Peptides against a protein of PDB entry 1MQS. Designs and how they scored, part 174

Target 1, 223 residues: chain A of PDB entry 1MQS
Amino acid sequence: ILKMLFLNKDLNNNDNITTITDDIFNQQEIIWKVLILDIKSTATISSVLRVNDLLKAGITVHSLIKQDRSPLPDVPAIYFVSPTKENIDIIVNDLKSDKYSEFYINFTSSLPRNLLEDLAQQVSITGKSDKIKQVYDQYLDFIVTEPELFSLEISNAYLTLNDPKTTEEEITGLCANIADGLFNTVLTINSIPIIRAAKGGPAEIIAEKLGTKLRDFVINTNS

## One batch from the design tools (peptide; made by RFdiffusion4, then SolubleMPNN)

Design b2_p26_8_s3 (from b2_p26_8, 18 letters changed)
Fold by OpenDDE base, seed 1:
Structure b2_p26_8_s3 (fold): chain B 223 residues (1-223), chain A 26 residues (1-26)
Amino acid sequence: as target 1 above (223 residues)
Amino acid sequence: NKKIEEALNKKRNDLTNEFKELIKKY
């Protein structure tokens, strides 16, 4: 998250959030930025950072993407939002209106190809593609509840998985969503877990899906 | 751990590059 707030620049990994922010604050000219969030990403950010941390990271103001926001044409913007058509359209509209000087777009999870193409097409039409500096997937679609505990914020997941009325397709879909969330978490933690799951149930399905994703990721990175 | 981070960074850069390439097609 901090890396994102510093426009995905390499930060010295060895320092506590406070040390990093203090060092940057003291040693470098602070680039003030606007942070644009949605409801989900707001929860994510709020789970790990305080308002003071945002200020130290050079965030002068943060707002919801759906809210009316005042133009700050001389200020770069960091978008950290869900990969949805709606959010893409809003970003493009902000671009059209020259709402900010530069656009650093960070999606909370993987951007589907169709949405990437849509974004590219719309941006191309504006003629302002140069203002978009970055398009990243951050894989931050989870909530940190405690230092060693996180939540995917999937409502009634357990109930749904254990309801005999739930269809196999629904279970499979939910398991895939859970696996995606876990995958994002693993990548963020930067540690490959030992996966243990009970056999014969949704847990096994999730474990298999997660395992496959991790294996595929490792293979693709070693290539 | 370092490999994962490098891989993520690569993926991020790849996405940006892919985006830029797509813009050129339009």
Scores: peptide ipSAE 0.425, ipTM 0.884, DockQ to the pose 0.713; fails the geometry check
Fold by OpenDDE base, seed 2:
Structure b2_p26_8_s3 (fold): chain B 223 residues (1-223), chain A 26 residues (1-26)
Amino acid sequence: as target 1 above (223 residues)
Amino acid sequence: NKKIEEALNKKRNDLTNEFKELIKKY
């Protein structure tokens, strides 16, 4: 998260949040930025950072993407939002209106190809593609509840998986979502886990999906 | 751990590059 707030510059990961922010603040000129969030990403940020941490990272203002926001044409913006058509449309509208000087777009999870193409198409029409500096998938779609505990914040997941009325398609879809969230967490922790799951249920499905995602990721990055 | 970080960074850069290339096609 801090790396994202510093425009994805390389940060030495060995230090506490306070040490990192202090070191960067002391060594570099602070670049003031606007942080645009959605409801989901707000929860993610709030679980690990305080308002003071945002200020130390150079975030002058943070707001919701759906909220009416005043133009700050001389200020760069960091978007940290869910990869949805709605959010893409809002970002493009903000670009069209010259709401900010630069756009650093960070999606909370993997951006589907169709949405990437949609974003590119819409941005191309604006003629303002040069203002978009970054398009990243941050893989930060979870909540830190305790230092060694996280939540994917998927509502009624337990109920859905255990309801006999739930269809196989619904279970498969939910398992995919859970696997995506776990994948994001693994990438964020930067450690390959040993995956253990009970056999014969949703846990096994999730484990298989997660394993596949991790393997695919490693293969694609080594190519 | 280092490999994952490198892979992640590569993926991020690839996405940005892919985006830029797509813009050129439209």
Scores: peptide ipSAE 0.414, ipTM 0.882, DockQ to the pose 0.703; fails the geometry check
Fold by OpenDDE base, seed 5:
Structure b2_p26_8_s3 (fold): chain B 223 residues (1-223), chain A 26 residues (1-26)
Amino acid sequence: as target 1 above (223 residues)
Amino acid sequence: NKKIEEALNKKRNDLTNEFKELIKKY
């Protein structure tokens, strides 16, 4: 998250957020930025950062993407939002209106190919593609509740997995979503876990899906 | 651990590049 707030520049590996922000604040010229969030990403940011941390990262103001925002044409904007058609349309509209000087787009999870193409097509039509500096997937689709505890914030997951009326297709779909969330968490922590799951239930399905995703990721990075 | 970070950085850069390439096609 801090890396994103500093326009995805390399940060020194320090374990303490305060130390990182203080070091950067003292060593580099502060670039003031606007942070654009949605409801989901607001919860993510709030779970790990304080308002003072945002200020030290050069965030002058933060707003919701659906909120009416005043133009700041001389200020760069960081978007950290869910990869949805609605958010893409709003970003493109902000681009059309020259709402900010530069656009650093960070999606909370993987951007589907169809949405990437839609974004590219719409941006191409505006003729303002030069203002978009970055398009990143941050894989930050979870909330940290405690230092060693996180939540994927999937509504009714327990009920769905344990309801006898739930179809196999629904269970498989939910397991895939959970595996995606866990995958994002693993990538963010930057540590490959030992996966252990009980046999014969949803946990095994999730473990298999997650294992496959991790293996595929490692293989693709070694090539 | 270092490999994951490098892989993520590569993937992020690839996405930006892919986006830019798509814009050129339109």
Scores: peptide ipSAE 0.423, ipTM 0.885, DockQ to the pose 0.678; fails the geometry check
Fold by OpenDDE base, seed 3:
Structure b2_p26_8_s3 (fold): chain B 223 residues (1-223), chain A 26 residues (1-26)
Amino acid sequence: as target 1 above (223 residues)
Amino acid sequence: NKKIEEALNKKRNDLTNEFKELIKKY
């Protein structure tokens, strides 16, 4: 998250948030930025950062993407939002309106190909593609509740997995979503976990899916 | 740990580049 707030520049990851922000604040000229969030990403940010941390990262203003926002044509904007058609349309509208000087777009999870194409098509029509500096998938679709505890914030997951009326297809789909969330978490933590799961249930399915994703990722990164 | 970070950075850069390439096609 801090890396994103500093326009995805390399940061020394060995320090606490406070130490990192203090060091950067003291050593470098702060680039003031606007942070644009949605409801989900607001929860994510709030779970790990304090208001003072945002300020130290150069965030002068933060707002919801769906809210009416005043134009700041001389200020760069960081978008940290869900990869949805609605958010893409709003970003493009902001671009058309010259709302900000530069656009750093960060999606909370993987951007589907169809949405990437849609974004590219719409931006192409505007003729203002030069203002978009970055398009990133951050894989930050979770909430940290405690230092050693996080939540994927999947509604009714427990009920769905334990309801005898739930179809195998629904269970498989949900397990895939959970595995994706866990995968994102692992990538964020930058450490490959040992996966342990109970046998004979959804946990095993999730573990298997997650294991496959991690293996595929490691293979693709080493090649 | 370093490998994962490098992989993520590569993926991020690839996405930006892919986006720019797509813009050129339209």
Scores: peptide ipSAE 0.423, ipTM 0.883, DockQ to the pose 0.672; fails the geometry check

Design b2_p26_8_s4 (from b2_p26_8, 17 letters changed)
Fold by OpenDDE base, seed 2:
Structure b2_p26_8_s4 (fold): chain B 223 residues (1-223), chain A 26 residues (1-26)
Amino acid sequence: as target 1 above (223 residues)
Amino acid sequence: SKKIEEALNKKGEDLTKEFYELIKKY
């Protein structure tokens, strides 16, 4: 998250949030930025950072993407939002309106190819592609509830998975969502876990999906 | 841990590059 707030520049990983922010603040001129969030990413940010942390990172204003926002044409903007068509359309509209000077787009999870193409197509039409400085997948689709505990904030997941009326398609879809959330968490923690799951149920499905995602990620990134 | 960080950085850079490549096609 902090890396994103500093425009995805390299940060020294060995330091606590406070140390990192202090070091950067002391060594570099602070660049004031606007942070645009959605409901989901707001919860994520709030679980990890305090308002003071945002200020130290140079975030002067934070707002919801769906809210009416005043133009700040001389201020760079960081978008940290879900990879949805709706959010893409809003970003493009903001670009068309010259709402900010620069656009650093960070999606909370993996951006599907079709949405990437849609974003590119819409931006190309505006003729303002130069203002888009970054397009990143941050893999931050979870909430930290305790130092060693996190939540995916999936409502009624337990009920859905255990309801005999739930269809196989619904179960599979939910398991995929859970696996995506866990994948994001693993990447954020920067440690490959040993995956253990009970056999013969949704847990196994999730474990298999997660394992596949991790393997694919390692293979594709040569890491 | 270092490998994961490097991978994340690379993915971000790659996505940005891919985005610009797509823009050039339109």
Scores: peptide ipSAE 0.426, ipTM 0.864, DockQ to the pose 0.713; fails the geometry check
Fold by OpenDDE base, seed 1:
Structure b2_p26_8_s4 (fold): chain B 223 residues (1-223), chain A 26 residues (1-26)
Amino acid sequence: as target 1 above (223 residues)
Amino acid sequence: SKKIEEALNKKGEDLTKEFYELIKKY
C-alpha cells in the first residue's frame, strides 16, 4: 500500500512504516497527491493505515470515486479502485475533464483483458493518454483486522459452503473466489505460506487451487 | 520475498506497457 502511495517507487523495505515515511518526508520533497477510492478499497486502506499515515505519504485529500470531486488540475491523482466498467468510465470522465494533472491507476485486483482494452480505447479517444502514468494491479482485495488476521469479506461464505442445498458449481465458484483472495493476500505478505486444510471438504479444494496459483506464479517469476 | 516484490513490480510495469501498446493500436 505504501509503495502505491509513493507512485510504486522502490522503497527501502528495511524500515518501519514510520521510518520510511519520515525518511521520505525529510529527504525528498513530498509530492502531494489525491487518493481516489471506492467503498471496498476504502475499507482496505482503513484497515491498514490511519489518516495520519496518508498525510505522511503525501495524500492531501482522499475521496470516493463516485463522489462529486472538485477539480485539482495541478495535483496528481492515485486511483485505488475495483476493476469495474463503472470505475473505468469515471476515470476516463475525470481524464476528459482534466480533473487532475496525472493519473496513477491502481486496481484492487486483476484487471480483465476486456476492461483493459476498454480503458485503452476510451483513453485513446480522449487524446490524453500521456496523463495516464501507470496502470497497476495491486492485489489488495482483503481486509486486515489484526496484524496476523485478515478477511476476504465474502458474505455468508461459511453458510454457502456448508449448505446441503448449495450446488457443486456454486461451491467450486466460491472456492475459486476464495483462492483468488488468498493468493492476493500471499502476494501482499510477500511470503509463501504453508497451506493446511481439512481433507474432504471445501477447504481442500481451496488449498489445491491456491497451491496451483502459487506454483504457477513461482514458475513464471523464475523464468 | 524480494523475488515476489520484483515480480509484482514487473507485472505492474508490464500492464502499463500493455496499456500503451493498446493505445497505439487505436
Scores: peptide ipSAE 0.431, ipTM 0.863, DockQ to the pose 0.712; fails the geometry check
Fold by OpenDDE base, seed 5:
Parts: C-alpha cells; sequence; structure tokens
Structure b2_p26_8_s4 (fold): chain B 223 residues (1-223), chain A 26 residues (1-26)
C-alpha cells in the first residue's frame, strides 16, 4: 500500500510503517496527490493506515470514485479501486474532463484481459493516454482486522458453502474467489505459507487452488 | 521475499507496458 502511495517506487521494507513514512518524508520531496477509492478499497486502506500516514505519504485528500469530485487539473491522482467496468468508465470520464494532471491507476485485484482492452480502447479514443502513467494490479482485496488476522469480506461465504441448495458450480466459484483472495494476501505478506486444510470439503478445494496458484507464480518468477 | 516484491513490481510494469501497447493498436 505504501509503495502504491509513493507511485510504486521501491521502499526499504525492513522498518515499521511509521519509520518508512518518516524516512521517505525526510529524504524525498513530497508530491501532493489525490487518492481515489471505492468502498472496498477504503476499508482496505483504513485497516492498515492512519490518516496521518496518508498525509505523510503526500495524500492531501481522498475521495470515493462515485462521489462528485471537483477538478484538480494540476494535481496527480492515484486510483485504488476494484477492477470493474463501472470504475473504468469513471476513470475514463475523469480523463476526458482533465480532472487531474496525471493518473496512476491501481486495481485492488487482477484486471481481466477484456477490461484491460476496454480501458485501452476508451483511453485511445480520448487522445490523452500520456496522462495515464501507471496501470497496476496491487492484489489488495482484503481487510486486516488484527496483526495476525485478515478477512476477505466475502458476504455469506459460510452460508453458501453449507447450504444444501448451493450448486456445485456456485461452490466451485466461491472457492476460486477465496483462493484468489488468499493468493493476493500471500503476495502482499511476501511470504509463502504452509497450507493446511481439512480433507474432503471446500477447504481442500481452496487449498489445492491456492497451492497451484503459488506454484505457478514461483515457477514463473524464477524463470 | 525480495523475489515476490520484484515479481510484483515487474508485473505492474508489464501491465503498464501492455496497456500502452494496446493503445498503439487502436
Amino acid sequence: as target 1 above (223 residues)
Amino acid sequence: SKKIEEALNKKGEDLTKEFYELIKKY
């Protein structure tokens, strides 16, 4: 998250958040920027950062993507939002209206290829592609509630997995979503966990999916 | 840990690059 707030520059990760922000604040010129969030990403940011941390990162103001926002044509903007068609359309509209000077787009999870193509096509039509400086997937679609506890905030997950009326397709889909969320969490923590799951249920399905994702990631990174 | 961070950074840079390549096709 801090890296994103500093426009995805390399940070020395050996220190606590306060030390990192203080060191960066003291060593680099602060670039003031706007942070654009959605409801989900607001919860994510709030779970790990304080308002003072945002200020130290150069965030002068933060707002919701769906709210009416005043143009700040001389101020760069960081978008940290869910990869949805709706959010893409809003970003493109903001680009068309010259709402900000530069656009640093960070999606909370992996951007599907079709949405990437849609974004590129729409931006191409505007002729203002030079204002988009970054398009990143941050893999931050979870909430940290305690230092050793996090939530994927998937509504009715327990109910869905235990309702006998739930279809196999729905269970498989939900397990895939959970595995994706866990994968994102692992990447964020920057440590490969030992996966333990009960056999014969959804937990095993999730563990297998997660294990496959992690193995594929490690193999692709080492090559 | 450094490898994962580097991989994430590279993935972000690659996505940005891919985005600009797509723009050039339109």
Scores: peptide ipSAE 0.430, ipTM 0.865, DockQ to the pose 0.686; fails the geometry check
Fold by OpenDDE base, seed 3:
Structure b2_p26_8_s4 (fold): chain B 223 residues (1-223), chain A 26 residues (1-26)
Amino acid sequence: as target 1 above (223 residues)
Amino acid sequence: SKKIEEALNKKGEDLTKEFYELIKKY
């Protein structure tokens, strides 16, 4: 998250958020930016960062993407939002209206190819593609509730997995979503977990899917 | 740990590049 707030530049490997922000603040001139969020990403940011941390990162204003926002044509903007058609359309509209000087677009999860193409097509029509500096997938679709506890914020997951009326297809689909969320979490915390799961249930399915994703990632990174 | 971070950074950079390549096609 901090890396994103500093326009995805390399940060010094200090373990403490406060130390990182202080070091950057002391070494470099602060670039003031606007942070645009949605409801989901607001929860993510709030779970990890304090208002003071945002200020130290140069965030002067943070707002919801669906809210009316005042133009700040001389200020760069960081978008951290869900990869949806609605959010893409709003970003493009903000671009058309010259709402900000530069656009750093960060999606909370993987951007589907069709949405990437839609974004590119719409931006090309505006003739203002030079204002879009970055398009990133951040894999930050979880909430940290405690230092060693997080939530994927999947509604009724427990009920769905334990309801005898739930179909096998629904269970498999949900397990895939959980595995994706866990995978993103693992990448974010920069630590490969030991996976433990009970046998004969959804936990095993999730563990298998997660294990496969991690193995594939390691193979692709080492190649 | 460092490899994971590098991989994530590369993925982001690649997406940006892909975006600009798509723009050139329109």
Scores: peptide ipSAE 0.428, ipTM 0.854, DockQ to the pose 0.697; fails the geometry check

## One batch from the design tools (peptide; made by RFdiffusion4, then SolubleMPNN)

Design b2_p27_1_s1 (from b2_p27_1, 8 letters changed)
Fold by OpenDDE base, seed 2:
Structure b2_p27_1_s1 (fold): chain B 223 residues (1-223), chain A 27 residues (1-27)
Amino acid sequence: as target 1 above (223 residues)
Amino acid sequence: MRSLRAIIGNAIKVEFTEEGELILTDL
C-alpha cells in the first residue's frame, strides 16, 4: 500500500509506516496527488493507514470512485479499486474528461484479461493513453506509454513456469506468447532494442524468440 | 524517449532503457 502511495517506487525500508514516510519525505520532494478508492479499498486503507499517514504520503484528497469529484487537471491521481467493468468505465470517463493529469491505476485483485483488453481498447479510443502511467494488479504491473503494452499481460506466468507439472511445450508456448506481446510493444516504441537476458531461464527463451521476430520483421519491411 | 517497465505475470521483469536496451529478467 505504501509503495502504491508513492507511485510504486521501490521502498527498501522494512521500517514502520511512520519511519518510511518520514524517510521518503526527507529524501525527495513530495508529489501531491489524489487517491481514488472504492468501498472495499477504503476499508483496506483505513485498516492500515491513518489520515495523517495519507497526508505524509502526499495525498491531498481522497474520494470514492462513484462519488462526484471535482476536476483537478494538474494533479496526478492514484486509483486503488476493484477490477470491475464499472470501475474501468469510470476511470476511462475520468480520462476522457481530463479530470486528472496522470493516472496510476492499482487494482485490488487480479484483473481479468477481458477487462484489461477492454481498458486498453477504451483508452486507445480516447487518444490519451499517455496519461495512463501505471497499471497494477496481482499478476501485472507496468509503467505504460501506450495501450499496446497491455498485450504483455500473461496471468500467473510465474506459477506456470515454476510448476513441475508444466510441460516443456507449455513453457515454450507461454514464452512465445510473452515474446509476441513484447514484439508488439517494441513496435509501438518505434525503436529496435538490443535485447539482454540472462541465460538459463524463461527470459532467455523469450529473448531468442523476440529477437527472431524482430529480425524477420526488419527483413520483411526492408524488402 | 519512451520508457518501459513491466512485470509480466510475476515472472518476467521487462525494462526498456534509455540506452535502447530491452532487459529481460527472471523473477
Scores: peptide ipSAE 0.237, ipTM 0.838, DockQ to the pose 0.349
Fold by OpenDDE base, seed 5:
Structure b2_p27_1_s1 (fold): chain B 223 residues (1-223), chain A 27 residues (1-27)
Amino acid sequence: as target 1 above (223 residues)
Amino acid sequence: MRSLRAIIGNAIKVEFTEEGELILTDL
């Protein structure tokens, strides 16, 4: 929970909650955030954290997701809610209305594939995918680094890659697009990585294409 | 170092490690 409140940064788990919050508060600049909960997650938070702990974590206000909330367009928001269609729709509506500056989404339990696809599709349509910074659940752990990566074939990629009616050309094209997105992302990190991928699937195809692009880039920049 | 973790299209998991590896995994 504390990790979530600090935007999923790694924390020293050897200390108690008070020690962790004190250390972070004293050593780091506080980023003020809004915490958005549902009924179930409210009970969870209340069981482990005190009001003072939330304050030390930079939570300025907390509200229920279904409540009317005032826009705070300059403030980042942390969602900690159940993975439901209703909550996803509310989050997307908040995104559409520019209710907050950034969105850090944490689901209280596993997010089904259909809901992940729905979220991605809706976010893509808004054109504001760059505001979605993180999506977490019990089994998903990812950060959206590049808007193009998040918006690129998020909803249909799995189905497309696994549909026997999909042509090899379509698969290759999709993998190329993904590689292009990853290439742009790597450039923003300002580090050329060693690429690793399992053999026999789309990951291998993407890795090969990305590797080629990176090699070409290095050659061109070294001249 | 800036970290990267992403899932693309519910099909590919991408992870940039502290060791400087970019790991692609089929889901």
Scores: peptide ipSAE 0.210, ipTM 0.827, DockQ to the pose 0.365
Fold by OpenDDE base, seed 3:
Structure b2_p27_1_s1 (fold): chain B 223 residues (1-223), chain A 27 residues (1-27)
Amino acid sequence: as target 1 above (223 residues)
Amino acid sequence: MRSLRAIIGNAIKVEFTEEGELILTDL
């Protein structure tokens, strides 16, 4: 929870909440932000944190996601809400309306694949994926580290890849762009993965391109 | 250990598993 409030920065797990908040408050410039909760997460926060803890974490205001909230376009927002279609729709609507400057989304539990796809689709259409800085679940089973993966620039990839009129060159180019994006993402991970893709589709093309990029990078870095 | 799940361009689903595999799936 504290990690979330500090925008998922690494915290010393050996310290109690008070010590952590005091140290951060004293050593770093506080970033004021809005905390958006639902009924379930409100109970969770209340059980773990005191009002003083929220203040020290830079929470200037907290509200329920279903409440009528005023725009704070210059203030970053932390969402800590259940992974539901309703909450996702509200978040996306807040994004569309530029309700906050930045969006740090933390789901209280694992986000199902169908909802992940829905979120990604809606975000990509808005053209404001850059405002989504983080997407987490609380089990760390789901992490989106690169908001560019939702970028509008490649949002029409599905349509392009499935349009019979799309040329092979266009498909190859698009796959290369996707591979470049993935490459950047993979570099943020402390390990080089084994790439798997089904044969016969764009995923295979992307996998091949990504694999080549990673191999080239490793060679160049070790040299 | 962190696992990554993402969608790229509404076309490709990406999953980085705990086993160290990056799985790309056509949507």
Scores: peptide ipSAE 0.225, ipTM 0.832, DockQ to the pose 0.374
Fold by OpenDDE base, seed 1:
Structure b2_p27_1_s1 (fold): chain B 223 residues (1-223), chain A 27 residues (1-27)
Amino acid sequence: as target 1 above (223 residues)
Amino acid sequence: MRSLRAIIGNAIKVEFTEEGELILTDL
């Protein structure tokens, strides 16, 4: 929870909450944030943190997700809510309305694939995927840094790749699309990575295609 | 170096580490 309040940065787990918050507050400029909760997460937060802890963590305002909230377009928001369709719709609506500057989404439990797909699809339509900085759940955490990469999220790649009726051509085409998206992302990072993938699955195919694209790009750029 | 962690199409986990590795994992 405390890690979440500091935008999932690494914290020293051996320190108590007060020590951590004091050290961070004293050593670096505090990032002021809005904390958006639901009924369940409110109980969770209240059981672990005091109001003073929230303030020291830079939480200026905490509100319920279902409440009418005033726009704070220059303030980043941390969502800590249940992974429900309703909450996702509200988050997307907040995104559409530019209610906050940045969105750090933390689901209180595992986010089902169907809801992840729904979130990705809705976000892609808004064209504001760049504002979603983090999405975390019980088992998975990921940062959406590039809109193009996040757009690939809406593809039901899992179903396609795991459907026995899917042809080799369809798999190859999908992997190529993923590789293209990754290629564009890599170019924005301004470094050529060492690509690693386990053998025997789509990841390997994607890795090979991406590697080829990167090599070709380097050769063409240096020519 | 910019770090990236993402999931693509609920099928591929992508991690770009600070060490300059891009790790692709089948989900």
Scores: peptide ipSAE 0.244, ipTM 0.844, DockQ to the pose 0.353; fails the geometry check

